# Peptides against a protein of PDB entry 3S8F, part 246

Target 1, 157 residues: chain A of PDB entry 3S8F
Amino acid sequence: VLTLFVAVPSLMTAFTVAASLEFAGRLRGGRGLFGWIRALPWDNPAFVAPVLGLLGFIPGGAGGIVNASFTLDYVVHNTAWVPGHFHLQVASLVTLTAMGSLYWLLPNLTGKPISDAQRRLGLAVVWLWFLGMMIMAVGLHWAGLLNVPRRAYIAQV
Target 2, 166 residues: chain B of PDB entry 3S8F
Amino acid sequence: DEHKAHKAILAYEKGWLAFSLAMLFVFIALIAYTLATHTAGVIPAGKLERVDPTTVRQEGPWADPAQAVVQTGPNQYTVYVLAFAFGYQPNPIEVPQGAEIVFKITSPDVIHGFHVEGTNINVEVLPGEVSTVRYTFKRPGEYRIICNQYCGLGHQNMFGTIVVKE

## One batch from the design tools (peptide; made by RFdiffusion4, then SolubleMPNN)

Design b2_p24_5_s2 (from b2_p24_5, 12 letters changed)
Fold by OpenDDE base, seed 2:
Structure b2_p24_5_s2 (fold): chain B 157 residues (1-157), chain C 166 residues (1-166), chain A 24 residues (1-24)
Amino acid sequence: as target 1 above (157 residues)
Amino acid sequence: as target 2 above (166 residues)
Amino acid sequence: TAAFMELLRNTILEHFNLVYNKLL
C-alpha cells in the first residue's frame, strides 16, 4: 500500500529528472523530439553511469509496483523475480549512480581532471556493467515468472 | 534570463508528467493482465490465523502427523503441515486426486518457505501465523515441496513430498 | 475498452478482497 501510494510521486520525480535532461540536451544544441538525447554528454562516464542507472530503474520500479501488489506478490514472492528486482534497483541504479558520482567527485576533490584514457575506460566499465546487469535481470525476472524459486539450487523448470 | 529558463523547464516538465501518467496506466494494465492470467489454481483461503509456535508440536492439529490429513467433506480435505528445521511434517503428504485441499501451514521454529513444484503454491511460513492455501491437484503423482526461505544450515536440503493418488 | 475496464475493476476488487481477508 505504501509503495503504491508513492508510485505517482516517484514517477513524477523520475520524469522530472528526464525533463531536466531534455532541457540540458536542448541547451547543448539538440533539436527535435529525440535530438536532445544525442546532444547529452555521452562521452562523460559521470553522466552516462547515472543515466544508465535510471534506465535500469524503470523496469525495477515497475517491478516494485508488482512486488507491492498483494495479489501479484503472491505470484512472484520468493522466486527469482525478487533478486532480479533487487539487482535493478541496487546493483544498477544505486551502484551506477555511485560510480558516476565518483567520476565527478574525485576530479573535483583532487583538482585534477581525468585523463582521456581514464575517461574511455570509465565508459567501458559503465556500459559493460549495465549490459551485464540487464542480462542478469532479464534472466532472473523470466525465471521468476516461471516460478523458479529463490534461495534454492533446484527448480521445477 | 532565469525566467526564460524556468519557463522552458516547465514546458518540458508538463510533457514528461503527461508521459508519466500514461506510463502509470500502462503499468496498471500490465498488472491487470498478469492477475487475469496467473490467479488461477491456488487461492488464499481464510483470514489471518495465529498460533503459538512454542506449543504447536505438542497440542493441536499439527501435533500428530498421522492425523494431519483431515477430511472435512466430500472430496474436501484440510492438511495441517509443519515446516521446521529442516523438513516438513507430514512427509509424505498423501491426498486424493481431484479433491479440494486446504493447506494449513505453520512453523514451530523459524521462517520457512512452502513451495510446491508443479503448482503455484508458494508461501512463506511464519512462526505464530498459519498460512492457508487452497488447491486441487488435477494430476496424480509426486509433487516436491521446497523451502525457498533461508532457515539455517540445512536449508538447501529441506524437502517434502505431496503424493496425489488416483 | 469496456473489457479492459472490466478487467481492471475485477482486478482491483479481487486485490482488496484478498487484503481484507488477510487483515480481518
Scores: peptide ipSAE 0.000, ipTM 0.690, DockQ to the pose 0.049
Fold by OpenDDE base, seed 5:
Structure b2_p24_5_s2 (fold): chain B 157 residues (1-157), chain C 166 residues (1-166), chain A 24 residues (1-24)
Amino acid sequence: as target 1 above (157 residues)
Amino acid sequence: as target 2 above (166 residues)
Amino acid sequence: TAAFMELLRNTILEHFNLVYNKLL
């Protein structure tokens, strides 16, 4: 019940952010149903990181609904599925948002913009993090569906 | 300019908010559908049963592991299982193939897990409460019981075995 | 938006189907 209750403001926030992104993309010349996405500032790690976090949060949010479902939770409870969900929510959204925040905050605090090399390195870091997190999350969710237990070092499969 | 931007943002927000609400209803509908159509595969929770964890080892059906397996019908058994730090009792649990087994699981100490590999049996065991799980083993052999709830320093080594006899 | 919603719906349904198959 609490999870479903929290899902409401979470979804509202997520889609409000999406609205802002669409608006920004369209202001930057993006057209069509998805053209605005391409127009977003994908060259800025401070932007890319939290957006990737949000993308990872989508399946995580869906998983949250699964975990809150009585019948579906029976399948996934205390399996590797749960850590998979956590890593999407915390290690993806929260961590990438924190990373992105640092890419914004530090230059602003020091008054010194990051170099192009630092920017490119930052992009590499956040994309690699996202990729690694998605691989791990998919693996954990898959393992969970195969009944690999949580908090155990062994499994039948 | 700011006012124009504000108006545009509001328009997009309204659309996306409507979408979010629609998706919320979809999720609720999917949950409802799942509950309505897929409950047969879920082991139903038994009635809430309480026990005294401080005496469960000394008296009652969990006290003697030799008496833990009770035949309740021609092809039906009840198994009284203790999950404790750090193991299961009885161990091994011996049951016949094809029989309906009702596991009555409780703990004398802390919360444990009862996860039987190769089955859909996966429950948490709370001191003072009895977890009831019904299952029929169709295949003979050994099934490992794993504790999937952290219960202390020996948690990682807490295993049991169910032996299904032909 | 409709296409996106349908894609999301199908993705969710497939995800649930995986879980449902586990139950059966």
Scores: peptide ipSAE 0.000, ipTM 0.701, DockQ to the pose 0.367
Fold by OpenDDE base, seed 1:
Structure b2_p24_5_s2 (fold): chain B 157 residues (1-157), chain C 166 residues (1-166), chain A 24 residues (1-24)
Amino acid sequence: as target 1 above (157 residues)
Amino acid sequence: as target 2 above (166 residues)
Amino acid sequence: TAAFMELLRNTILEHFNLVYNKLL
């Protein structure tokens, strides 16, 4: 039970970030329970990318609790479940955050704003990346639950 | 103005903090539920058993593959398995259907995996340690053993077979 | 949560439509 308390700081951090997003959205004119989400700058890939990363990190974090459980780890350990987990954590959150950082950093470093076409292309890139990661992650978790082994090119199923 | 903003931020943080705590309890509850309903077939960790990986091939119960399958009681067997680069011994492992099999698995070289298809047997095999797995094969046939831990250049081809006889 | 998911869905579709219709 004490092992599960490791999730407390992470959850506190995650929801503090969410609180910051809500505050920002409301400052931008969003109202209601979900209206503040719509008010966030979804037209900016520098914003969209890390937010999508955070969304992928949520199920990944839940999976982390599973992986840290002695009895549940017995089921998922060294199966396709594990790659599914860290692809949500690394390939989603970390990678998308890096992408988003570049969309902010490069214009600032060069002193040149991105064009509208570049902005739209950036949005396409991060959304497609997120979609691909979600499909792959769901597939890997599914395969893992079917006892497909990790690090093997062959499986019974 | 800053005071007003501070109060607003605190209100949002308080709400989300409460939500975070609630979600924590939800996760704990879900884990508890899963454990309560899906504990069947889970093999708990046994007592720590150590071996010398440098001598395990020469001396002891793993030394002779022909003596690897030991009957320990009525319809009960212990199978001493070596996982090595790159295979398993004995190979095949022959056991009777319906018998309770205790696998004692170790490695003379590096870490390997022991994943038996069609079963919930899935353990890592560490040099110097003995992995113990208990299983009863209900269906006769061949069960493939897969190494699911990277162990070198031949890892992807490291397979074994358990033959369950009627 | 349902409203959030719907918003997310619509946001994704909006961005894809922008790319398809205005960029490509």
Scores: peptide ipSAE 0.000, ipTM 0.728, DockQ to the pose 0.029
Fold by OpenDDE base, seed 4:
Structure b2_p24_5_s2 (fold): chain B 157 residues (1-157), chain C 166 residues (1-166), chain A 24 residues (1-24)
Amino acid sequence: as target 1 above (157 residues)
Amino acid sequence: as target 2 above (166 residues)
Amino acid sequence: TAAFMELLRNTILEHFNLVYNKLL
């Protein structure tokens, strides 16, 4: 019972962050329902990375509810589905947040701003990471639904 | 200015919280829908049953692999399976086609997996607990048992076989 | 909606029973 209720504070937290993003976008001149998104600093890898992590977190969070379900667990447990969930939560959200943090922290610690080339490279890295993680996560979830086991090198599909 | 910003943030939070609540209901509905339409893949869990892992090899229904397959009724069998480091017993498990098989699976040592290829049988096996799975094999042949829970150095080689006889 | 609520209820009860049985 308590496990499923964890979804409530998780969603509250996630959408509180979204609220902060909307506020920030509107402060930057964004207007309308979606204009604030365009106004966000998409040229800054320190911003883009954690936001992409949040985007990966959405399906991961939904999957978390599935994984926590007593009945649905029989379908997905110890299949490739579970690693798919982990890669969305840890390898996407946590990792991209860490990457973003570094893009902010290192310039501040060293007192040296990143060059334009470094900025562009950083953007490429985080976008490619996100893309790769999404492909892998979708593949793992799909494989899991096909009853591919985790922690095994062989499978019958 | 700080107060104004705080007030604005609260307004947006209220909106997004409302949205989050709506999404919560959507997710719940989707889960419910999935359960309603895809119940065939769910194996009901048995009652919680305990066993002493320190004596399970010496006494009781798991002690003799030659007596592990017990006919409990017409076209009904109970199979007492041990998952251990690193294999399964009995191995192979021989059962007739079309019979209702109740697997009673436990471990004398560490946590293992019991994943039967070609079936929806997939359970963790904990020392001290008995996992109960009911299944009917419709097709004769060999079904491989895979350990899908890390259990030590020999985990990757831990396989068993179920032979379904016509 | 009724079916969804029933499924939800059953899911909750299953979790409750699982926890209850584990605690005994």
Scores: peptide ipSAE 0.005, ipTM 0.719, DockQ to the pose 0.041

Design b2_p24_5_s3 (from b2_p24_5, 14 letters changed)
Fold by OpenDDE base, seed 1:
Structure b2_p24_5_s3 (fold): chain B 157 residues (1-157), chain C 166 residues (1-166), chain A 24 residues (1-24)
Amino acid sequence: as target 1 above (157 residues)
Amino acid sequence: as target 2 above (166 residues)
Amino acid sequence: VELFMQLLRDTMLEHFNLVYAKLL
């Protein structure tokens, strides 16, 4: 039970970021319960990438609670569940944030804005990456629940 | 204008913080529910038992594979399993169907895994510690033991077999 | 959903087998 309190600061951080997004969206003219989401700059890969990372981090974070549970960890430990978890955390959030940062950093460092073609390509890359990560993560979690072992090339199922 | 903006930010932050706390309770509730519904499938952790990995091959219950299976009671057995680079002993492990089996697993060298296909037996095996797992095989046949913890160059080929006899 | 899960399983298993076959 005490271990679950570790989730408190993480959740606070996550939802503070969400609050910032809401505020930003409202400043951009978004109104209503969900209108602020639409008002966010979804045409900018530097924005979209880390946001998609955050979305992937949500189920990953929930899985983290599972992994931290003594009883539930017995079920998932050293199964395909574990790589499913950290791919959401690292390959989704961290990687997408890095990608997004690059889209911001390079134009600023070079002094050259990105072209529309580069922008569109960036959006495609980020969305495809996210989609691939979600598919893989679902598969790994599913396999883990079926007791497919980690670090083994053979499984019964 | 700055004051209004500040108040607005605080309001949103407070709202999301409240939501965060609510979600925390939801997660705790979900965990509690899962534990309550799946308790029968959980093997409780026993007392920590330690062994000297440097002598475990030479003396004690793990030293002789021929004596690894010990009957401890009616339809109850203890099996002393050694996980090593790169295999298991005894191999095969022969146990009766329907018997309560207590596996006592340790390693003389490095950390290994002990994953039995078709079962919920899945533990790490640490040198110097004894992993204890209780299981009853309801179906006869062969069950493969898989090492699911990297233990060296031969890790991928580290397998054992449990033979459950009628 | 079941078909999708089967596809994922097969793909994953194949991937793992290929990786190990290449490394070993």
Scores: peptide ipSAE 0.017, ipTM 0.745, DockQ to the pose 0.030
Fold by OpenDDE base, seed 2:
Structure b2_p24_5_s3 (fold): chain B 157 residues (1-157), chain C 166 residues (1-166), chain A 24 residues (1-24)
Amino acid sequence: as target 1 above (157 residues)
Amino acid sequence: as target 2 above (166 residues)
Amino acid sequence: VELFMQLLRDTMLEHFNLVYAKLL
């Protein structure tokens, strides 16, 4: 109930952020339906990380609605689906946002920008993290739909 | 300048809000599809029932595993299952093929899981509450019961068996 | 198809009732 109650405001917030990104991208010279995306600062891990987190949060949020649904919960409850959901929400959105925040915070605290090498390494880290999280999440959700239980080392699938 | 920016952002917000609503419908449709394809076979039954977990082992329908399977009608049974640290009783649970089985499951100690492999039976078992699940086994054989709720050091070894006989 | 439509309807009602309650 609570999840569904806050689902709409959360969606509105998320898409407002997306709208802000579109505006920013267009200000940076992006044009067309998708050109604004390319114009965003994809070379900055402080930007890329939280954006990837948001992307991971989309299916996670959808899963949250599923988990909160009375009827659908019978399907997914205590299956591998649930860990999949958690990893998208926590290990994707929260973690990547934290990473991005760190990439912004440390330079500001020290007064020194990160080196180009550090920047490139940061980009590699967040992209690889995101990729790994997506693979794991897809697998867990898939297994969950096949009724693989969580907290059990065996399953008949 | 700020006014111009504000006007522009509002336009984008409206578009994204419309998109969000569309996606909401897509998600609902996907959910419906999932329900249609994965919810067959197990029917939640009954209402919330409460029991005293401190006495459930000594008195009542869960007290004697030998009397746990009760025929309630022609081709209808109620099975009183106790999930405990660390196992199930009765074990095995013997039921006939094709019979309508009502499982009434409770716990005398901590929260456990009751997940029957090969079926959609998957419920948490809370001390003081009775979980009720209705199911009909169409195929004879052995079905393993797995605890999918961490319940202590022996959790990983907590198994039971349902034997469906012709 | 009929089952799907029913499930869809029920799911929609389940969610939208709460959504509308929040919005109104």
Scores: peptide ipSAE 0.000, ipTM 0.696, DockQ to the pose 0.042
Fold by OpenDDE base, seed 3:
Parts: C-alpha cells; structure tokens; sequence
Structure b2_p24_5_s3 (fold): chain B 157 residues (1-157), chain C 166 residues (1-166), chain A 24 residues (1-24)
C-alpha cells in the first residue's frame, strides 16, 4: 500500500506541469477543452521537445504503477516490457527535455539566435525522435506481454 | 492582475490535482480487482527458504545432479536446480508430462534468471535464497531455459533445457 | 495530439486487458 503512495507525488508533479501548460495555452488565446493545446508554441523545438517527452512519460508513468504492483510485476518483470518502460522514461522524457533545453540554452549562451532552417530542422528531429520512441516502446511493451525476455538475444516468439 | 493570474493558476492546478487523484484511485481499483480475481496465471511461491551458497554444491539436495529430480508423490516431483555461471544443473531437466513439478532453484555464485520459454515461469535466482516455482507441463517436448538477469561475460550463452516426457 | 491521446488510451486499455487475462 505504501509503495503505491509513492506514485502520488509523481502524479501531482506531472499534472501540475499539465496545469501550467493549460494556463499558458489559454493565455495565448486558446479556448475550449483542447483549444489551449493548439495555442501553445508548436513552432519552437525548445518547447515541443519536452512536451513530447511529457506525452511519452504518461504511458511510462502508468507502466511504473504496473511495475510497482506485486501481482502485475510478476507478469512483466524481466521481460521486454521493462525496457519499454525505461525508453519512455529516459529515452523519451529525459532525452527530449535535454534536447529541448539545448535548443534554448545554446542560442542564449552563444548570443546567436537559431536560423529558421535550424528551427525547422530541430522540429523535425524532435518529432522523428518521438515517433521512433513511440514505435519502439509499443513494440517492447507488446513483446513483454508475450513473455519475450529482456537481456536475451533470442526468444520463442 | 497578478492576483487574478495567481487565482487562475491555482484553479487549474486544483482541477488537475483532482484529476490526478481520481486517476490514482482508478489505478488502485484496477490493482485491487486484479488481486481479488487472479488465479490461473500465478505460480505459487513457497515459504522463504535460505541456503548457504558456499556449500550448496558439496552437500544437500543440489549437490548431485543425478538426484536432482525427486518424486514426492504419484504425480508430483521436486526438482533441485542450480543456476550458475554459466548454465543450469541438471541439464537437461527431465520431467514427466502432466506431473506437478516443484522447482527449487538456487545459485552458488551470482544472481541469475530462470525464464522457461512457453511457460509463465520467470524468476530471479539469488545466492543464499531458494526460489520455489510450481508448474505442470501439459505438453511434451523441449522447453528452453533462458537467463534473463545479467550474470557476467557468459550471460548471453547461459541456456538450459527442460525435457517433458510422455 | 487528440489522435495520439486516443491511441494511448486504447493501447493502455489493451495492455491492462492482456495483463489481466494472464492473471485471471
């Protein structure tokens, strides 16, 4: 029971970030249930990257609860499910946040703004990264549910 | 203006926090449902049992591979398995079809995995601890044992075989 | 984003169902 309570601060943090995004979107003129999302600055890779990371982190967080559950962990433990979870948490959220941070930090440190071409390239990079991570993560989770082991180069299925 | 903005932020935060708590309860409910209803997919574990990894090879039920398979009843067997760097003992493990098999697995050296393909048998094996897994093989044939816990340079080649006889 | 969220929901439900199917 106490183990599951560890999820509470994490969920609170995640949804607080979401609240901040909603507020920002509404300040930018977004209205309605989803209009605020469209109002966010999707033309800025420094913004898009961490947001995509957050989106990947949602299923990863759900997976974290599964992994922390005694009975559910019995099903997924040491299967491809676990790497799938990690790729959402580390290779998605952490990596994309780092990428986004660099897109903001480097121009500011050098004093040189990024060109439009660089901006577009940055957007392409983060979206392609996200797409690849989602495909791989879905595949790994699926394989894990089929009892494909982790840390093995061979599997029955 | 600053005060209004602050109130607005708080309102959104409260809404999302409420949602987060609701989702938490949903997940807890799902877990509770699983705990209350699961039966067929769980392999019962035995009581916590400990052994001395330094002597497990020399004395006791794991010491002789030829005596590793012990018939405990008309259709019941206990198999004492060692997972070591880098293999399993005995190998192959021969058991009859339809018999209830209790695997008693331990390690003399480092942590290993015991993952049997085609089954739901998947446990970590710790030195000094006995892992107990109960399973009944309904189909004859060969089942590969895979080490799914990194155990050293030969980890990737650490395989075993369970042969289920008719 | 909406399509992704729907996909995510469906994927999650599928995963949970599969997990439960193994346990039940």
Amino acid sequence: as target 1 above (157 residues)
Amino acid sequence: as target 2 above (166 residues)
Amino acid sequence: VELFMQLLRDTMLEHFNLVYAKLL
Scores: peptide ipSAE 0.000, ipTM 0.730, DockQ to the pose 0.276; fails the geometry check
Fold by OpenDDE base, seed 4:
Structure b2_p24_5_s3 (fold): chain B 157 residues (1-157), chain C 166 residues (1-166), chain A 24 residues (1-24)
Amino acid sequence: as target 1 above (157 residues)
Amino acid sequence: as target 2 above (166 residues)
Amino acid sequence: VELFMQLLRDTMLEHFNLVYAKLL
């Protein structure tokens, strides 16, 4: 239980980011409890990518709490659960953030805005990446709960 | 207006912070609930036991695989297991069905895993430390031991067997 | 030791091939 207090700074950071998003959405004309979400620039891959990363990071963070818990870690440690966790953290959040950064950075470095076709392609890429990552992560977590070992090519299940 | 924006952000931050704290309590509650309802699979950490990995093969309870299974009481056994590159000793490990087995596992070389399929036994084995796991096999048969910690070129082939006799 | 290493290599290659065969 004491380990759960380590989650406090992370949660504070995460929800601070969420607060910033809400502010941005409301500035863009969003109203109500959820209307601000729809008002965010979902047509920009530079925005969508890191946000999807954040969405993937939520269950990953929750899993982090599990992994850090002594009793629960006994169940999941060195199982497929662990790869599932860090694929959400690294291959989802970090990777998507990097992708999003590139969608912002490259136009600025080249001085050329991205075309509409490139924008649409970018959106497709980040959404497909997110989808694939979520499928893989769910599968790995599921396998981990079935006691499929990590770092082994063979499993009973 | 930056000041107005900052005030607005602060208001949202306060709300989300409150939500964050609420979620923290929810997580704590969920963990508490899980622990309260699912305690059967939890093996508590015991006292740290240490051994010299350089001599563990020559002397002590791990030295002779023929004496690795020690009856400590009625229907109680201690099994001294070595995980090494690349296998387990003894192999197979033979134990009676229904007996309480205490595994004492260590390594003479590098870090290994000790994952017994069909059970909740899953521990890391560190040179110089003894991992202790208590388990009772309810079903007879063969249980495969898998190394789930990378230990070198032969890692993928590092298997053992526990034979549970009727 | 040499025999062991050879057996290890052979086993490794066999398993590797099996994995690839299952993936294809």
Scores: peptide ipSAE 0.000, ipTM 0.729, DockQ to the pose 0.013

